# Ledger of designs, part 105: peptides against a protein of PDB entry 4IGA

Target 1, 116 residues: chain A of PDB entry 4IGA
Amino acid sequence: KRVLIVDDAAFMRMMLKDIITKAGYEVAGEATNGREAVEKYKELKPDIVTMDITMPEMNGIDAIKEIMKIDPNAKIIVCSAMGQQAMVIEAIKAGAKDFIVKPFQPSRVVEALNKV

## One batch from the design tools (peptide; made by RFdiffusion4, then SolubleMPNN)

Design b1_p27_4_s1 (from b1_p27_4, 10 letters changed)
Fold by OpenDDE base, seed 5:
Structure b1_p27_4_s1 (fold): chain B 116 residues (1-116), chain A 27 residues (1-27)
Amino acid sequence: as target 1 above (116 residues)
Amino acid sequence: DELEKKIKEALKKVEEQRKELEEELEL
């Protein structure tokens, strides 16, 4: 399966790329904000998306909503430092399949990838 | 309600992850 990695932090994208590839998944591509995420989703048609929330241009929640309009069957895993209940609820309502709080263990990401 | 179940499950996972992190910091 192919994964689109969405995070404004280069370090975080690198970390996720390492986890994803070691777990046997392919990285479809990367996006640094929600606008890029939507465009890359259209372009690459990934199987899974890892989605940050706090990003410039367009936040992760709005990106989830836009991607779900394009593909109601999109598999989106949120990875965010903002793990407040309200944010979790909002992400799930928007269509996210899972919510991982930063900092996280690699095993948690792998589990999410395997379950979506 | 499917949506409420999904929300409940997600909240549970997040809380469990936080608990694990707190335990690690206490050690």
Scores: peptide ipSAE 0.642, ipTM 0.889, DockQ to the pose 0.888
Fold by OpenDDE base, seed 4:
Structure b1_p27_4_s1 (fold): chain B 116 residues (1-116), chain A 27 residues (1-27)
Amino acid sequence: as target 1 above (116 residues)
Amino acid sequence: DELEKKIKEALKKVEEQRKELEEELEL
């Protein structure tokens, strides 16, 4: 399966890329904000998306909503430092399949990838 | 309903993740 990695932090994208690759998945591409995420989703047609929340131009919640309009079956895993209950609820309501709080263990990401 | 169930499951996972992280950091 191919994964689109969405995070404004280069270090986080690198970390996720390592985890995803080691788990046997292919990285379809990367996006640095929600607008790029939507565009890349259309372009790359990934199987899975890892989605940050706090990003410039367009946040992850809005990106999830836009992607879900395009593909109601999109497999989106949120990875965010903002693990407040309200944010988790909002992400799931928007259509996310899972929510991972930063900092996370690699195994948590792998588990999420395997279950979506 | 199904949405409520999904929310509850997600919240449970998040809490469990935080608990595991806290325990790991305390070691």
Scores: peptide ipSAE 0.594, ipTM 0.873, DockQ to the pose 0.860
Fold by OpenDDE base, seed 3:
Structure b1_p27_4_s1 (fold): chain B 116 residues (1-116), chain A 27 residues (1-27)
Amino acid sequence: as target 1 above (116 residues)
Amino acid sequence: DELEKKIKEALKKVEEQRKELEEELEL
């Protein structure tokens, strides 16, 4: 399966890329904000998306909503430092399948990838 | 409701992850 990695932090994208590839998944591409995430989803048609929330240009919640309009069957895993219950609720309402709080263990990401 | 169930499950997973992290930091 192919994964689109969305995060404004280069370090985080690199970390996720390492985890994803070691788990046997392919990285379809990367996006640095929500607008780019929507564009890349259309272009790459990934199987799975890892989605940050706090990003410039367009935040992750709005990106989830836009991707779900494009593909109601999109498989989106949120990875966010903002782990408040309200944020989790908003992400799931928007269409996310899972929510991972930063910092995270690689195994948690792998479990999410395997289950969505 | 299915949505409410999904929210509940996600909240549980977040709490479980936090618990696991706290346990790891204790070690």
Scores: peptide ipSAE 0.642, ipTM 0.889, DockQ to the pose 0.825
Fold by OpenDDE base, seed 2:
Structure b1_p27_4_s1 (fold): chain B 116 residues (1-116), chain A 27 residues (1-27)
Amino acid sequence: as target 1 above (116 residues)
Amino acid sequence: DELEKKIKEALKKVEEQRKELEEELEL
C-alpha cells in the first residue's frame, strides 16, 4: 500500500517515512500543507494518508474534508500534537479513521496503518 | 450512532496513548 505523508515539519515527514517504509509500505509522496495534500491526493491516489492538523495554507481538518469529497473511502490517519477532545471529535467527524497524538511511538503508527 | 461510536473509540485510544506517554515521562 502507498502512503501520502502530510506534515509541515520536514523532520516529522522524515520520521514518518522511516516508520512507513520499515513497516513494508511505500511512500507515495509528501505534502507540507493541506492544499498540497489535496493536490497530491488527486495526483497520486494513495491508499493511506497521514495527516497533520496545524499547517499553513490549509489546516488538516479542511484537507480531510476536501479529500473526502474526492474519495469518500479515503483512509486518513491524523498525527497531531493537538490531542484535545474537541480536535479528535472534529477530525473523526471530518472523516479521519484514526487519531494519533504527538509524540508517538512508531508501533502506534504501524498499528494504524495496518487497521485502516 | 455509528459516528458517535467512532468518536468514542478514537477518544479512548487518545486517552490510552496519553496515559502511556505520561508513564514514560515519569520514568
Scores: peptide ipSAE 0.606, ipTM 0.877, DockQ to the pose 0.927

Design b1_p27_4_s2 (from b1_p27_4, 9 letters changed)
Fold by OpenDDE base, seed 2:
Structure b1_p27_4_s2 (fold): chain B 116 residues (1-116), chain A 27 residues (1-27)
Amino acid sequence: as target 1 above (116 residues)
Amino acid sequence: SELEEKIKEAIEKVEEQLKELKEELEE
């Protein structure tokens, strides 16, 4: 399966890429903000998306909503330092399948990829 | 509802992650 990685931090994208590839998945591409994420989703048609929340231009929640409008069957895993209950609720309501809190263990990401 | 169940499960998973993180920081 192919994964689109969305995060404004280059270091985080590199970390996720390493985890994803070692787990046997392919990286479809990367996005650095929510607007780019929506554009890349249309272009690449990935099987799975890892989504940051706090980003410039467009935040992750809005990006999830826009992607779900395009593809109601989209498989989106949130990966965020904002682990407040309110944010989890917002993400799931928007259409996310899972929520991973930063900092995270690589195994959590792999488990989420396998279950989505 | 299905949505409420999904929210409940997600919150539980996040709380577990936060608990594990807290335990690591206390070591």
Scores: peptide ipSAE 0.574, ipTM 0.881, DockQ to the pose 0.912
Fold by OpenDDE base, seed 4:
Structure b1_p27_4_s2 (fold): chain B 116 residues (1-116), chain A 27 residues (1-27)
Amino acid sequence: as target 1 above (116 residues)
Amino acid sequence: SELEEKIKEAIEKVEEQLKELKEELEE
């Protein structure tokens, strides 16, 4: 399966890329903000998306909503430091399949990838 | 509802993650 990695932090994208590839998944591409995420989703048609929330241009929640408009069956895993209940609720309502809190263990990401 | 259940499960999972993180930080 191919994964689109969305995070404004280069380090985080690198970390996720490492985790994803070591887990046997393919990285479809990367996006640095929500707007780019939507564009890349259209372009790459990934199987799974890892989605940051706090990003410039367009936040992750809005990106989720836009992606879900494009593909109601999108498999989006949120990876965010914002683990407050309100944010979790908002993410799930937007269409996210899972929510991983930063900082995270690689196994949490792998588990989420395997379950979506 | 289905959505309510999804939210509930997600919250529980996040709470578990936070608990584990807290425990790790205290070690």
Scores: peptide ipSAE 0.570, ipTM 0.881, DockQ to the pose 0.908
Fold by OpenDDE base, seed 1:
Structure b1_p27_4_s2 (fold): chain B 116 residues (1-116), chain A 27 residues (1-27)
Amino acid sequence: as target 1 above (116 residues)
Amino acid sequence: SELEEKIKEAIEKVEEQLKELKEELEE
């Protein structure tokens, strides 16, 4: 399966890329903000998306909503430093399949990838 | 509802992760 990694932080994208690759998944591409995420989703048609929330231009919640308009069956895993209940609710309502809080263990990401 | 259940499950997973993180920081 191919994964689109969305995060404004280069370090986080690198970390996720390493985890995803070592787990046997392919990295379809990367995006640095919500607008780019939507465009990359259209272009790359990934199987799974890891989505940051706090990003410039367009936040992750809005990006989830837009991607879900494109593909109602999109498999989106949120990875965010914002672990508040309210944010989890918003993400799931928007269409996310899972929510992982930063910092996270690699195994948690792999588990999410395997289950979506 | 189905959505409410999904939200509940997601919150539980987050809380579990936060609990584990807290325990790691305290060790």
Scores: peptide ipSAE 0.578, ipTM 0.880, DockQ to the pose 0.921
Fold by OpenDDE base, seed 5:
Structure b1_p27_4_s2 (fold): chain B 116 residues (1-116), chain A 27 residues (1-27)
Amino acid sequence: as target 1 above (116 residues)
Amino acid sequence: SELEEKIKEAIEKVEEQLKELKEELEE
């Protein structure tokens, strides 16, 4: 399966890329904001998306909503430093399949990838 | 509802993760 990594932080994208690759998944591509995420989703048609929330241009919640409009079957895993219940609720309502708080264990990401 | 269940599960996972992080920090 191919994963689109969405995060404005280069370090986080690098970390996720490593985790995803080692877990046997392929990295479809990267996006640095929500707008780019939507564009890349259309272009790359990834199987899974890891989605940051706090990003410039377009936040992750809005990106989730837009991607879900494009593909109601999209598999989106949120990875965010914001772990408030309100944010979790909002993300799940938007269509996210899972919500992972930063910092995270690599195994948690792998588990999410395997379950979506 | 299905949505409520998904939300509940997601919150539980987040809370569990936060608990683990807290425990690691306190060690």
Scores: peptide ipSAE 0.556, ipTM 0.870, DockQ to the pose 0.927

Design b1_p27_4_s3 (from b1_p27_4, 12 letters changed)
Fold by OpenDDE base, seed 4:
Structure b1_p27_4_s3 (fold): chain B 116 residues (1-116), chain A 27 residues (1-27)
Amino acid sequence: as target 1 above (116 residues)
Amino acid sequence: DELKKKIEEALKKVKEQLEELEKEKLE
C-alpha cells in the first residue's frame, strides 16, 4: 500500500517515512500543508494518508473534509500534537479513521496503518 | 449510532496512548 505523508514539519515527515517504510509500506509522496495534501491526493491516489492538523495555508481538518469529498472511502490517519477531545471528535466527524497523538511510538503508527 | 461509536473508539485510543506516554515519562 502507498501512503501520502502530510505534515508541515520536515523532521516529522522524515520520521513517518522511516516508520512507514520499515513497516513494509511505500511512500507515495509528501505534502507540507492541507492544500498540497488535497492536490497530492488527486495526483497520487494513495491508499492511505497520514494527516497533521496544525498546518499553514490549510489545516488538517479542512484537508480531510476536502479529501473526503473527492473520495468518501479515503483512509486517513491523523497524527497531531493536538490530542484534545474536541479535536479528536472533529477529526472523526470529518472522516478520519484513526487519531494518533504526538509524540507517538512507531508501533502505534504501524497499528493504524494495518487496520485501515 | 455508528458515528458516535467511531468517536468513542478514537477517544479511547487517544486516552490509552496518552496514559502510556505519561507512564513512560514517570519511569
Scores: peptide ipSAE 0.658, ipTM 0.904, DockQ to the pose 0.920
Fold by OpenDDE base, seed 5:
Structure b1_p27_4_s3 (fold): chain B 116 residues (1-116), chain A 27 residues (1-27)
Amino acid sequence: as target 1 above (116 residues)
Amino acid sequence: DELKKKIEEALKKVKEQLEELEKEKLE
């Protein structure tokens, strides 16, 4: 399966790329904000998306909503430093399949990838 | 309510992850 990594932090994208590739998945591409995420989703048609929430231009929640309009079957895993209940609820309502809090164990990411 | 169940499951996972993080900090 191919994964689109969405995060404004280069370090975080590198970390996720390492985890994803070691787990046997392919990295379809990367996006640094929600607008890029939507465009990359259209272009690359990834199987899975890891989605940051706090990003410039367009936040992750809005990106989820836009991607779900394009593909109601999109598999989106949120990865965010914001673990508040309200944020989790909003992400799931928007269409996210899972919610991972930063910092995270690599195994948690792999588990999410395997389950979606 | 399927959506409600999805939310509850996600909240549970987040809570469990946060508890694990707290344990690591105490160690």
Scores: peptide ipSAE 0.665, ipTM 0.906, DockQ to the pose 0.925
Fold by OpenDDE base, seed 3:
Structure b1_p27_4_s3 (fold): chain B 116 residues (1-116), chain A 27 residues (1-27)
Amino acid sequence: as target 1 above (116 residues)
Amino acid sequence: DELKKKIEEALKKVKEQLEELEKEKLE
């Protein structure tokens, strides 16, 4: 399966790429903001998306909503430093399948990838 | 109310992860 990694932080994208590849998944591509995430989803048609929330240009919640318009069956895993209940609720309402709080263990990401 | 169930599950997972993070910091 192919994963689109969305995060404005280069370090975080590198970390996720390492986890994803070690788990036997392929990285379809990367996006650095919500607008780019939507465009990359259209272009790459990934199987799974890891989605940051706090990003410039377009935040992760709005990106989830736009991707769900494109593909109602999109498999989106949120990875965010913002673990507040309100944010979790908003992400799930938008269409996310899982919500991972930063910092996270690699095993938590792998579990999410395997379950979506 | 499938959505409510999904929200409850996500909140549960987040809570569990945060508890695990706290445990790791104590160790």
Scores: peptide ipSAE 0.670, ipTM 0.908, DockQ to the pose 0.863; fails the geometry check
Fold by OpenDDE base, seed 2:
Structure b1_p27_4_s3 (fold): chain B 116 residues (1-116), chain A 27 residues (1-27)
Amino acid sequence: as target 1 above (116 residues)
Amino acid sequence: DELKKKIEEALKKVKEQLEELEKEKLE
């Protein structure tokens, strides 16, 4: 399966890339903001998306909503430092399948990848 | 109802993860 990694932080993208590849998944591509995420989703048609929330240009919640319009079956895993209940609720309402709080263990990401 | 269930499950997972993080910090 191919994963699109969305996060404005280069370090975070690199970390996720490492986790994803070591878990046997392929990295379809990367996006640094929500707008780019939507564009990359259209272009790459990834199987799974890891989505940050707090990003410039377009936040992760809006990106989730837009991606869900493109593909209602999109498999989006949120990875965010914002673990407040309200944010979790909004992410799930938007269409996210899982919500991982930063900082996270690699195993948590792998678990999410395997379950979506 | 289904959405509510999904939300509750997600909240549960987040709570569990946060609790684990707290444990790690205490160690």
Scores: peptide ipSAE 0.665, ipTM 0.906, DockQ to the pose 0.920

Design b1_p27_5_s4 (from b1_p27_5, 11 letters changed)
Fold by OpenDDE base, seed 4:
Structure b1_p27_5_s4 (fold): chain B 116 residues (1-116), chain A 27 residues (1-27)
Amino acid sequence: as target 1 above (116 residues)
Amino acid sequence: SELEEKIKEAIKKVEEQLKELEKKLLE
């Protein structure tokens, strides 16, 4: 399966890329904000998306909503430092399949990838 | 509802993760 990694932090994208590839998945591409995420989703048609929330231009919640309009079967895993219940609720309502809080264990990401 | 159950499950997973992190912070 191919994964689109969305996060405005280069180090986080690098970390996720390492986890994803070591788990046997392919990285389809990367995006640094919500707008780019939507564009890359259209272009790459990834199987799975890891989605940050706090990003410039367009936040992750809005990106999820836009991607779901494009593909209602999109598989989106949120990875965010904002682990408040309110944010979890918003993400799931928007269409996310899972929610991972930063900092996370690599195994948690792998579990999410395997289950979506 | 199905949505309610999905939210409930997601919150539970997050709470479990945070609980584990809190344990590590107290060590």
Scores: peptide ipSAE 0.555, ipTM 0.875, DockQ to the pose 0.960
Fold by OpenDDE base, seed 3:
Formats: C-alpha cells, sequence, structure tokens
Structure b1_p27_5_s4 (fold): chain B 116 residues (1-116), chain A 27 residues (1-27)
C-alpha cells in the first residue's frame, strides 16, 4: 500500500517515512500543509494518509474534510502533538480512522497502518 | 451510534498512549 505523509515538519516526515518504509509500505509522496495534502491526494491517489493537524495555509482537520469530499473511502491516520479529547472528537467526526499522539512509538504507527 | 463508538475507541487509544508516556517519565 502507498502512503501520503502530511506534516509541516521535515524531521517528522523523515521519521514517518522511515517507519512506513521499514514496515513494508511504500511512500506515495509528501505534503507540508493541508492545501498541498489535498492536491497530492488527487494527484497520487494514495491508499493511506498520515495527517498532521497544526499546519500553515490549511490545518489538518480542514484537509481531512476536503479529502473526504473527494474520496469518502479515504483512510486517514492523524498524527498530532495535540491529544486533547476535543481534537480527537473533531478529527474522527471529520473522517479520520485513527489518532496518534506525538511523540509516538514506531509500533503504534505500524499498528495503525495495518488496521485501516 | 457507530460514530460514537469510533470516537470512544480513538480516545481510549490516545489515553493509553499518554499513559505509556507518563510511565516513562516516572522512571
Amino acid sequence: as target 1 above (116 residues)
Amino acid sequence: SELEEKIKEAIKKVEEQLKELEKKLLE
């Protein structure tokens, strides 16, 4: 399966890329903000998306909503430093399949990838 | 509802992850 990695932090994208690749998945591409995420989703048609929340231009919640409009079957895993219940609720309501808090263990990401 | 169950499960997973992090800080 191919994964689109969305995060404004280069280090985080690199970390996720390493985890995803070692787990046997392919990285479809990367996005640095919500607007780019939507564009890349259309272009790459990935199987899975890892989505940051706090990003410039367009936040992750809005990106999830836009992607879900394009593909109601999108498989989106949130990866965010914000772990408040309100944020979790908002993400799931928007269409996210899972929510991972930063910092995370690689095994947690792999588990999410395998489950969606 | 199905949505409420999904939310409940997501919150549970987040809480478990935070609990694990807390344990590491206490070591």
Scores: peptide ipSAE 0.641, ipTM 0.899, DockQ to the pose 0.971
Fold by OpenDDE base, seed 1:
Structure b1_p27_5_s4 (fold): chain B 116 residues (1-116), chain A 27 residues (1-27)
Amino acid sequence: as target 1 above (116 residues)
Amino acid sequence: SELEEKIKEAIKKVEEQLKELEKKLLE
């Protein structure tokens, strides 16, 4: 399966790329903000998306909503430093399938990838 | 509702992850 990695932090994208690749998944591409994420989703048609929340231009929640409009069956895994209950609720309501808090263990990401 | 259950499950997973983090930080 192919994964689109969305995060404004280069180091985080690299970390996720390593985890995803070592787990046997393919990285479809990367996006650095919500607007770019939506565009890349249309372009790459990835199987899974890892989505950051706090990003410039367009935040992750709005990006999730837009992607869900494009593909109601999108498989989006949120990876965010914001682990508040309210944020989890908003992400799931928007359409996310899972929510991972930063910092995370590689195994948690792999588990999410395997289950969505 | 189905959505409500999904939310509850997601919150549970987050809480479990946070608990693990707290435990690790205290070690």
Scores: peptide ipSAE 0.637, ipTM 0.899, DockQ to the pose 0.958
Fold by OpenDDE base, seed 2:
Structure b1_p27_5_s4 (fold): chain B 116 residues (1-116), chain A 27 residues (1-27)
Amino acid sequence: as target 1 above (116 residues)
Amino acid sequence: SELEEKIKEAIKKVEEQLKELEKKLLE
């Protein structure tokens, strides 16, 4: 399966790329904000998306909503430093399949990838 | 509802992850 990695932090994208590839998945591409995420989803048609929340241009929640309009069957895993209950609720309502809080262990990401 | 159940499950997982993190920070 191919994964689109969305995060405004280069270090975080690198970390996720390492975890994803070591787990046997392929990285379809990367996006640094919500607008790029939507564009890359259309272009690359990934099987799975890892989505940050706090980003410039367009936040992760809005990106999830836009991607779900394009593909109601999209498989989106949120990875965010914001673990407030209200944010979790908003992400799931928007269409996310899972919510991972930063900092996280690699095994948590792999588990999410396997279950989505 | 199905949505309510999904929300409950997601919250549970987040709380478990935060609990684990707190334990590590206290070590």
Scores: peptide ipSAE 0.637, ipTM 0.899, DockQ to the pose 0.960

Design b1_p27_6_s1 (from b1_p27_6, 8 letters changed)
Fold by OpenDDE base, seed 5:
Structure b1_p27_6_s1 (fold): chain B 116 residues (1-116), chain A 27 residues (1-27)
Amino acid sequence: as target 1 above (116 residues)
Amino acid sequence: SLAEELLEAVEKGDKEKVAELVEKLRY
């Protein structure tokens, strides 16, 4: 399966790329904001998306909503430092299949990848 | 899935179950 990594932090994208590849998945590409994420989803047609929430241009919640309009079957895993209950609920309502709070263990990301 | 269970709990207004499922989901 191919994964689109969405996060405004280069370090975080690098970390996720390492976890994803070691777990046997392919990295379809990267995006640094929600607008780019939507564009890359259309272009790359990934199987899975890892989605940050706090990003410039377009936040992760709005990006989830836009991607779900494009593909109602999109498999989106949120990875965010914003772990408040309300944010988790909002992300799941928007269409996310999982929510991982930063900082996280690599095993948690792998679990999410395997389950979506 | 936990996500589906969470949505169900939210729809039912089960605040305790929502809190429980959020904890299970995010960590």
Scores: peptide ipSAE 0.566, ipTM 0.933, DockQ to the pose 0.895
Fold by OpenDDE base, seed 2:
Structure b1_p27_6_s1 (fold): chain B 116 residues (1-116), chain A 27 residues (1-27)
Amino acid sequence: as target 1 above (116 residues)
Amino acid sequence: SLAEELLEAVEKGDKEKVAELVEKLRY
């Protein structure tokens, strides 16, 4: 399966790429903000998306909503430092299938990838 | 799924269940 990695932090994208590839998944591409995420989703048609929330241009919640309009069957895993209950609920309401709080263990990401 | 269960708990207004499921989901 192919994964689109969305995070404004280069180091986080690198970390996720390492975890994802070591778990046997392919990285479809990367996006640095929500607007880019939406465009890359259209272009790449990934199987799974890892989505940050706090990003410039367009935040992750809005990106989730836009991607869900494009593909109601999108498989989106949120990976965010914003672990507040309200944010988790908002992300799931928007269409996310899972929510991982930063900092996270690599096994947690792998578990999410395997389950969505 | 936990996500689906969370949405159901939110809809029902079960605050304790919501809190429980959020903890299970995010970690």
Scores: peptide ipSAE 0.583, ipTM 0.937, DockQ to the pose 0.884
Fold by OpenDDE base, seed 3:
Structure b1_p27_6_s1 (fold): chain B 116 residues (1-116), chain A 27 residues (1-27)
Amino acid sequence: as target 1 above (116 residues)
Amino acid sequence: SLAEELLEAVEKGDKEKVAELVEKLRY
């Protein structure tokens, strides 16, 4: 399966890329904000998306909503430092399938990838 | 799924169940 990685932090994208690749998944591409994420989703048609929340230009919640309009069957895993209950609920309401709180262990990401 | 169960709990206004499911989902 191919994964689109969305995060405004270069180091986080690199970390996720390493985890995803070592787990046997392919990285379809990367995006640095929500707007880019929507564009890349249309272009790359990834199987899975890892989505940050706090990003410039367009946040992850809005990106999830836009992607879900494009593909109601999109498989989006949120990966965010904002682990508040309200944020989790908001992300799931928007269409996310899972929510991972930063900092995370690689195994948690792999488990999420395998379940969606 | 946990996500679906969470949405149902939210709709029902079951605060205790919501809290439980959020914990199960994010960790």
Scores: peptide ipSAE 0.568, ipTM 0.934, DockQ to the pose 0.871
Fold by OpenDDE base, seed 4:
Order: C-alpha cells, then structure tokens, then sequence
Structure b1_p27_6_s1 (fold): chain B 116 residues (1-116), chain A 27 residues (1-27)
C-alpha cells in the first residue's frame, strides 16, 4: 500500500517515511500543509494518509474534510501533538480512522497502518 | 472500530465512554 505523509515538519516526515518503509509500505509522496495534502491526494491517489493537524495554510482537520469530499473511503490516520479529547473527536468526526498522539512509538504507527 | 465506537458514544452523549474510547484510540 502507498502512503501520503502530511506534516509541516521535515523531521517528522522523515521519521514517518522511515517507519512506513520499514513496515513494508511505499511512500506515495509528501505534503507540508493541508492544501498540498489535498492536491497530492488527487494527484497520487494514495491508499493511506498520515495527517498532521497543526499546519499553515490549511490545518489537518480541514484537509481531512476536503479529502473526504474527494474520496469518502479515504483512509486517514491523524498523527498530531494535539491529543486533546476535543481534537480527537473532531478529527474522527471529520473522517479520520485513527488518531496517534505525538510523541509516539513506531509500533503505534505500524499498528495504525495495518488496521485501516 | 474504536473510531466508530467513539462516534456512537458521542452521539449518545456518554461522556464516560467517550473519555475511555479517546484514551484507547490515541495511544
């Protein structure tokens, strides 16, 4: 399966790329904000998206909503430092399938990838 | 799924269940 990695932090994208590839998944591409995420989703048609929340231009919640308009069956895993209950609920309501709080263990990401 | 269960709990207004499911989901 191919994964689109969305995070405004380069180091986080690198970390996720390492985890994803070591787990046997392919990285379809990267996005650094919600607008890029939507564009890349259309372009790359990934199987899975890892989505940050706090990003410039367009936040992850809005990106989730836009991607879900494009593909109601999109498989989006949120990966965010904003682990507040309200944010988790908002992300799931928007269409996310899972929510991983930063900092995380690589195994947690792999588990999420395998479950969606 | 946990996500689906969370949505159901939210819709039902089960605050305790929501809290429980959020914890299970995010970690």
Amino acid sequence: as target 1 above (116 residues)
Amino acid sequence: SLAEELLEAVEKGDKEKVAELVEKLRY
Scores: peptide ipSAE 0.565, ipTM 0.934, DockQ to the pose 0.883

